# Designs tried in a protein design run: peptides against a protein of PDB entry 4GMN. Part 291

Target 1, 375 residues: chain A of PDB entry 4GMN
Amino acid sequence: RYANITLLALVTLASIGTDFQETLVKGNQGSRESPISAADEEWNGFDDADGDAMDVDQKSSSGEDQEEDYEEIDVKEDDEDDDDDSITSEMQADMERVVGADGTDDGDLEDLPTLRELIQTAVPQLIRLSNLPIDSDESLTIQSHALSALNNISWTISCLEFANGENANIHNAWYPTAKKIWRKTILPILEADSADLKLATQVTSLAWAVARVLHGETPTDGNPHRKFISLYHSSKQQAGGNSNSIEEPEDPFQGLGVKCIGVVGSLAHDPAPIEVNREVGVFLVTLLRQSNNVPPAEIVEALNQLFDIYGDEELACDKEVFWKDGFLKHLEEFLPKMRTLTKGIDKRTQPELRTRADEALLNLGRFVQYKKKHA

## One batch from the design tools (peptide; made by RFdiffusion4, then SolubleMPNN)

Design b2_p28_2_s1 (from b2_p28_2, 16 letters changed)
Fold by OpenDDE base, seed 4:
Structure b2_p28_2_s1 (fold): chain B 375 residues (1-375), chain A 28 residues (1-28)
Amino acid sequence: as target 1 above (375 residues)
Amino acid sequence: SEVLEKIKELEAKNKEKMAEIEKRGLSL
């Protein structure tokens, strides 16, 4: 009984997240940001299985009152207030600047009651549900739906602009929750080393959504970037061997490879540790060098991530990684390959992929010219 | 932002769904 109620609640939360995401995508289509295609996992509704209501005859057997002493499991809420003092003095100063302007309390979503309830009430429950022991197909289903709901909420929030202090109230409310999703949901699933590519795809999608907000402030404990790089390589090895290829998603940008690139790219932004940035940068540049064997969508994503990571010359990663490791040469050598790749995409069959590849090619040319001027 | 206003428009619709979730209690 509880499982069906929980499942229905999770489906409803996933639907709320989708309704918001669709609203954001329809809102943002007026601005130049390429619509990150929602993971439109169309929830194919339950088939109306005409479950014949078997008349369970109410046999009124007057069986005895066994007072089962419910031992109140005193779940010590270890209020480990992990006051993760990792609020950088800059974040605290920017928070003080934002709080000082409008006199609204830290992270108060007064104007966004549904979003507040999603973040403060629903997400903590979804985190708990995603961490249930997997002991049955039912617990696996609950985890999958919890991850789907967390994914839809996280993607929705990640479509908001947070640059220059925009939506700071939402950012401040989401940021600790996003870190909690990372630490309590994403990391444990990544550490379980499951051979389940479906679960890996779900957790990687969620990780990308979370990392698109946290960027280089995403917790680096356990080197998650290496886990996603490993997952990328493992996914390519499996696709080559068994004819049970999980049907490549109809959308090339929904592939596990693209999601892995999106995660590690997001993790590599400043203020990420320079060695994390280097390992990711080398991975991304290596994909470009090996582009003959890499799906075009992954190349597009890898390019966009490289532009975002290394677009600012004032960042330590520009000098210590981009220039030091000679990335410009690899990007320049990739230009003619990208032109060939982009021209090879059929505009009729893959119009989105072609558009995004044409944009990435244009940006690559501009980026190479920019970097050559600033050398 | 226009996006934020669209979220606010959705609040009335989603408030009913949230109230249904709350009534069902995500009590495992």
Scores: peptide ipSAE 0.033, ipTM 0.601, DockQ to the pose 0.031
Fold by OpenDDE base, seed 1:
Structure b2_p28_2_s1 (fold): chain B 375 residues (1-375), chain A 28 residues (1-28)
Amino acid sequence: as target 1 above (375 residues)
Amino acid sequence: SEVLEKIKELEAKNKEKMAEIEKRGLSL
């Protein structure tokens, strides 16, 4: 009885998360002509606005160096290892304390009470349900439904723009919760090293949604980028051995390989450690070099991630990784291969894959031209 | 039990909130 009620509740939460995502996409289609499917940000390049060098006369205003004393807010990690089984009230109180400590009053989501209740009330329960001991087919089913609900909520939130302080109220409410999902749901499942490709696909989809908001601020404990790179390689080895038709998802962008690329790409954004960025960047560039054996959808995703990671020349990863490791040469050498790959996709049978490959090819041309001008 | 009642409240509120989200056009 309780299991069936919990399953119904989890299915309902997963549905509500989908309904929110569809509404956000439809709402933005009215304002921006391009539906943001999760990758339809055409990298417009830097518009080389030929900003005529207006000679801004160097008015040497000696601005006094106000040494703003950055008080190191010593965030005391109170490592109180209180192992007490009341994880439900303390996780809620910790989420309320982290939300309350950052000055996010319950007022910050006053206009979005349903979203507030999804974040503050539903997500902590879903995290708890995803961590239940697996002792039965019923517990596996509960975990799968909890992951599906967390995935749909996290994907919905990851579709919001947070750049330049947009949706800051939602970001502030979600950020501590996203870190909690990462630490308490994603990492434990990844560390269990399960041979279950269905579970791996669910957790990787959730990890991508969470990492699309946290980016380089995603917790680096246990080298998560290496775990997802390992999972990518393991998924390719398993697909070659057991013809147990896990039906390749009808959508080529829903594959575990694409999801692994999306996660590690998101993890490599600034302020990620330069060595994390390097390991991911080398992985992505290596996929392009090996493109003859890589699904076209994974190539499209790997390109988009490379544009997003290395689009800004002011970031430390541009100098220390992109230029230092010679990525431009590999991207330029890949252009003729990408043209051949894109032309090989049948517009009639795979229209979406062809459209996204045509866009990624266009963006690759622009990106290579941009980087050559700034060399 | 409590989670299920809260989910039913969320499902009811969702229909009202969908129309508000569509109108606000939260920046994607």
Scores: peptide ipSAE 0.024, ipTM 0.487, DockQ to the pose 0.069
Fold by OpenDDE base, seed 2:
Structure b2_p28_2_s1 (fold): chain B 375 residues (1-375), chain A 28 residues (1-28)
Amino acid sequence: as target 1 above (375 residues)
Amino acid sequence: SEVLEKIKELEAKNKEKMAEIEKRGLSL
């Protein structure tokens, strides 16, 4: 009885999360910006304003030596009194009052009361339900539906822009909850070392959605990136075995391999530990080297993750990983392979995969050129 | 019991908010 009520509740929450995601996507379709599929961001490397070197025709006009008598303008050092505008203790107290407006104000989501209630009320219950002891098929069903609901909510939130301080109120409300999902739902399931590919796919989908917001601030406890890399390899070994075709999702980007890449890529962003970044970067570059045995969708995702991780030269991972481990050479050597791979995708049968591969190929060319200019 | 009441409340609020988002064309 309780479980049927819980199941209906979880299905309803999963539906609400989906309906909310669809509503956000429809709201954004009214703006001319393409739906932020993480694929449609052309990596606009820094447009070096190629300052057109105007060929200033060196007209050698023999300018006559006008001895301009540089009158030593005795720049009186006017002792500009260092009015050390010592931030008066009142200004500091007023700054502490303005900055010490506890950004814990539950008011940040006043305009989004449904989302607030989803984050503050529903998600903590879903976390609890996903972390129940598995003692029955009913408990497994509850966990699966709790993971589905958490996935839909987390994906919905991960579709919001948080760059440049956009949606900061939503980010601030979600961030502690996302960390809680990671620590209380994702990590315990990954630690249970379950051979259940369905559960692994659900938790990996959720992990990707959560990691798309937390990035390198995702808790590194227990080396989750290694668990997802291991899961990637294990999934490839099992797919080669004669057991039940879990119907490969019709969408090539919904595969467990793509999801594993998306998770580990997201985990490797700054401020991730350099060793986490290195292990992920080496994994991704290794996929490119082995591209003949890797699904095209996984190559596309691995490229996008590499662009996002190593696009900024100011980050410690650029010097300590990208350049130090010689990633540019591997990317450059991959360019002709990517062209062949992309051309091998039939536009008629796989139009989306072809589009995303054409974009990733374009971005790879730009990225390699950019990194060569900044070498 | 309480969970189901809260879900019904959330569903009602979600429907209201969806209608507002659709009406305003709110880019979130």
Scores: peptide ipSAE 0.025, ipTM 0.494, DockQ to the pose 0.060
Fold by OpenDDE base, seed 5:
Structure b2_p28_2_s1 (fold): chain B 375 residues (1-375), chain A 28 residues (1-28)
Amino acid sequence: as target 1 above (375 residues)
Amino acid sequence: SEVLEKIKELEAKNKEKMAEIEKRGLSL
């Protein structure tokens, strides 16, 4: 009886976290449609203040390659208005205030009572439930639902802009809680060395959501980046053996490999220790060198992480890692391979993967040109 | 608010379950 109440509570908290995420996505459709669409933004970190937009002289090589009129398949999203009556008017109004905050409204958490209670009241209970001793299938189910709820909440908060002091009240409330999730939930599960790939995928997804806010301020205790790199390699060894592997998610960007790359990329940002940055940077560049055996979605994520990590030339990692370890040469040598990879993706069967690969290819060309100009 | 009432109800249920788990000598 009490088990079913706790499960219902956790499922409901996971639903609330999803509804918040969907509300943030819908409210932010003018800029960032998903936590994934942050990677779909054209990387502008190389725009010189001198307003010389790189006129990429598209030398129109007039290859008369036929404009295949790609009929926009109007995917009518059948708005199955399954009005999941779980979104309350107050929850919606709290999310609308968070999304509509143009950085000028010094929103207090007093004005976000649902979000405040979610962070201060619900999350600490979910952290406890995720750390229960695993003694039964019930305890495993409770852990899985607690991780799902923490994941949805953490992803939702990671969709907020915190750059330039935006949403500083929410950031200040979340930051100590995010560090607590990392230290109390993520690290203990990673240290338990569980052969459960489902649990590993859940904890890695949560770790990515948390690391997207904490970046290089994520606790470096026990070298978690090496654990995620090891998990990446272990996941590839298991997938190669048994065709009964956990159904690869239909979405290539929801794969464990992509999530591992997203975590380690986020962990490598300033102010991360330079050796953490180096180990991650070498891992990412090594994926590009081995691209013939790497899923395209993992290449896209690895590129975006490399742009974000090494886009700022004022950071210590630019001189001490990017230039010192010769990453530019590897990126330049990868550019023709990326063109071939991107062209090999069928626009009809994998439209999202193709779009994100086209963007990553464009950004790679610009990034290589930028780094050559600033050499 | 309906959400806060729901969250408070869920917290109370979770807290009760946690206290039950602690009583079972499952070190949290």
Scores: peptide ipSAE 0.018, ipTM 0.404, DockQ to the pose 0.029

Design b2_p28_2_s2 (from b2_p28_2, 15 letters changed)
Fold by OpenDDE base, seed 3:
Structure b2_p28_2_s2 (fold): chain B 375 residues (1-375), chain A 28 residues (1-28)
Amino acid sequence: as target 1 above (375 residues)
Amino acid sequence: SEVLELIKQLQKENEEKMAEIEKRGLAL
């Protein structure tokens, strides 16, 4: 277990280091391409001859020293809130919430020094780099690489099993840091409402990785689920209009649409507000209704999210959303469509998509049967 | 470890970059 986590951390750090170094080298080159080279216009020295150096003796006029009384403007040191990389009172309170009453595991990573240094040393620096003022193509490049690094770290951690108190030490150490990434990196970029689809794809990928750990405990400030739903719809409108090949990723599961579904699905888990859960649930069920115009990978992700959100009948969202809004009917009506969709995927050309669709179809049948017994 | 040296190098490079931004009068 620990050896595999350490290996993943090493690979992630090696990637971070490469991308960061490349960015710094490019940035330093751009700063040196100040056109100093325009000064090598050979000023062909005009040969012109003899002009007498007239000895103009001009008198040093003693200008009176006006003692300008520099009023010492008491520059109040605005307390620059040193973003003290100390465990913020919020991080500490978040850790205390994750420390369940039986767990002596206060997020101690003593046995995982590489992962500790990733979380405690590397991530804060990457958050700082992702929040740099965007004033140049260089600063935008730095932000992009910092987001890529944060994405790689967050995805690596999000692939760990945390169910049943597994990896509790890693979970407890990551949880406050994941919230810091959400609040300090993800939310500001989402609030900026940038038309940059590259940036939107990067932040959505990072948001999915973070939300896969935080789930419904992800901060709901500003209703980020609505922003990702809006981004999903906007991405579909652009794909229909501009022949600018946004290079559809070769992997259908790496598409922005899948990432948006993954984020909002993760955000809708218990203990998310019922209103958030409802809006996301309605969005996901609406994708199934519109499945003729939705990529198969997005349907697979939307189904998996629906199973994970509504799989437990003890959760408030089961009664208050799933049953009240009649989701079972829509899932049942979708079964024959999903069978047709899945059979239409060529196993030879898209083996992974076909496998995941076959699994999602099987799970949909089981889920519908489960819900019908609990109706 | 080479990894810990890399982290320290990244930290240093970040600090140097931040100090460059500060010198440009970008409020942090």
Scores: peptide ipSAE 0.009, ipTM 0.351, DockQ to the pose 0.028
Fold by OpenDDE base, seed 2:
Structure b2_p28_2_s2 (fold): chain B 375 residues (1-375), chain A 28 residues (1-28)
Amino acid sequence: as target 1 above (375 residues)
Amino acid sequence: SEVLELIKQLQKENEEKMAEIEKRGLAL
């Protein structure tokens, strides 16, 4: 009885977390910048005040690509718009306030009652449920659902802009809770050294969502970046050995490898310890050097993380890691490989992966040029 | 206790909304 009520509660909280995310995405579609497109924004560098638009004369080498008349298989995407209109009127009002609030108000979550109750009341109980002793299949199920609910809530909050003091009230309410998720849910699961790849994927997804808000302020106790790097390598060794159907997620960006990269990248941001930054930066650059054996989505994520970590030349990691360890040379040497990799992605079968690879290639070119000017 | 009350409230609101949508969808 208690377990079924708890399970239903956890499923409902996971749904609510998704509904909030969808509402934020729909609300932001009214403003041209989807929070997913913030990763798709062209990295212009910090100092693009001097708009010398170099007209890159794209000499269209007219390769006569033979129009092979591939018949339009009218795949009716049955957009089953499962209008799971499960969004409460209170949740909509809270999201409309979050999306519409140009408000620099360091205020309390008094105006965001649903979000307040999620952060202050629900999440602390989810943390408790995710950290229960595993003694039964029922406790495993409760843990999995608690992790799913924490993941959805944490991802939703991580899609809010916190730059320049935006949503500071939400950030301030979330920050101590995010640290508590990290210390009480994520670290204990990582330390348990479970061979369960499903659990590892769930905790890594949650860790990424949490680390996207905490960045370099994520607790470094126990060197969690090394645990995620180890998990990355272990996941690759297992995928090579047993062709047992861990269904590779249909979305290449939902893979455990991408999630590990996203976590460690986020952990390496300023003010992370320079040695944590170095170990992560070397890991990411090593993926680029080994790109022939790395999935394209992991390369895209590794590039984006490198841009975000090393974009600011005023940061200690720029001098002490980027320049000192010679990362520019590795990025420059990777440019022709990235062009080949990107061109090898079929636009028809993997349109998203191709778009994100084209953007990452463009940003890599700009980043290399930027760093060469500031050398 | 409070979370279970909040969840029950949110479930009730979602059920009320779904029932409103179902009524609108049946009215179209």
Scores: peptide ipSAE 0.006, ipTM 0.398, DockQ to the pose 0.040
Fold by OpenDDE base, seed 5:
Structure b2_p28_2_s2 (fold): chain B 375 residues (1-375), chain A 28 residues (1-28)
Amino acid sequence: as target 1 above (375 residues)
Amino acid sequence: SEVLELIKQLQKENEEKMAEIEKRGLAL
């Protein structure tokens, strides 16, 4: 009986975290596509004060677009308005405040009572539950659900803007909790070296969500970037051998490889140690060099991470890693390969992957041109 | 709120279960 109650509790906390995320996504959809697509924002470069807007003369090579008249299969989305009434009026009101509020600097969540109770009350319990000794299938189930709830809450918070001092109250409340998740949940699971790919995928998803807020301030104890790089390589070795590989998620961006790239990319941001940045940067550039054997979604993620890490020329990593290790040459040599890769993605069967690859290709061209001007 | 009441209930149930698991772990 108590086992079922705690399981229901964990499922409900995971649901609340999802409902928050969905409400943030819906709130942002009024202005921009999904917050995952906010990472697909067109990299504008850094504004040089000299407004030479690159007129990229789009010489539209008029390839004769054969208008293949794709019959719009009017897939009636049966709007099964399964109004999953799980979104409470207070949770919705907290979400509306988070989407609409100029960040109050106070670190106070007085105006966000549901989010406050999630961070201060629920998350510390979930951290404890994720760290229970694994002695039974029940304890494994509890750990999995605790990780799922932590993942959903952490992803939701990671979709908030913090860069301009926005949501500073939420950031200040979350930051110590995020570090606690990292140190108490993520690191111990990564150190246990379990061959469980499901657990590895769950902890890597959580690690990415946490690292998207902490960036280079993520605790570097025990070189976690190397553990995720090792996990990336191990995942590729296992997928090649057994036809009972965990079904690659239908979404190519939900794969363990993409998640590993997202984690290590996030860990490499300033103020990360230059050695951490270098090891990650070399890993990412090596994926581009090996692109013939790398899934397209992982290439897209690796490119986006490289743009985010090395976009700012004022950062120490630009001089000490990007220029010093000759990354520009590798990016330039990758441009024709990226064009071929992107064109090889079927727009009909993989529309999202194609869109994100087209954007990453565009951004790669701009990034290479930017870096060549600032050389 | 219904959510805050739920969270408080879930917290209590999780604390009770944690205390049970800790007691079992100490009894091994």
Scores: peptide ipSAE 0.009, ipTM 0.391, DockQ to the pose 0.027
Fold by OpenDDE base, seed 4:
Structure b2_p28_2_s2 (fold): chain B 375 residues (1-375), chain A 28 residues (1-28)
Amino acid sequence: as target 1 above (375 residues)
Amino acid sequence: SEVLELIKQLQKENEEKMAEIEKRGLAL
């Protein structure tokens, strides 16, 4: 499963990188074709004569150019002419290692050279490109491609298991980079208050991928959970008004509403501030109370997030939020509604949605029973 | 790998673009 996700991500990164390269080349050509007409405006230099010659003592510091001998990693061109759109043997070897890696805690990616270069070399460039001033349709396209590439990398990494110290080397290498994506890419775009739902969907998808690794350690600066809750509500208001329906994604789990729920759910995990957890928990429980007006996929995601956030009774959020705010009662009252909702999903037309709803219903019953036993 | 070449190419293009932005910022 993981190998196929990494595979798809690398292929998609290569594709996005190609489209991105074409966009950069076109953008650079358009910038060169602006005729800097040599307006030789003879700026008549005003002959103000008082050249007080400050002797700038040119201390010729002979900076010895240390030619950093970049050891050319002699990539032996094995001339195997196979024109196949196939993953390079190196990427395949990295994928095999990621699937088999006993976690070394050092954050070292020496054994994962492709992933190392993606994290250390590609991602910093993609962050820069996602932060370019939007002054043209080309700059917007560049931002979109950079966000797509960051999304694919971040989603790929977020699909790795990091529980119990698994893949600790990848986690430790990714964690500071994920925080950098959050602070440098996600927050600035969320603060720009763009009416662009495409951009909002891209940044929310990226934010979910990043938050699936950082969880409650995601930077809380500027209350990002409230921005995503606001975006959730704004997306519902726009869908109700103008029939410029952004085509509802064919996959109900790719909707902006689901992505917003996934982000805020991830942000609410321990060690998130109890106030952040409470606001998210109340939001999620409110969706369940309003379930007649909420897409089934959003209900499934909201339930899964509630199970993940409040599954551990030793966490401060269990006592201070779950029990204190009476969430159990709302989950119990939602059980019969969830049964009706799940049964209403056609298995033939929406098999994935039905499967995930059946699982969420089963887990809701178990979760309610668990919490009742520990009350 | 093609991805490493692509990354190197994207770096170069980004550096060229940053240098162009810096040149424009110095011309304003």
Scores: peptide ipSAE 0.008, ipTM 0.363, DockQ to the pose 0.025

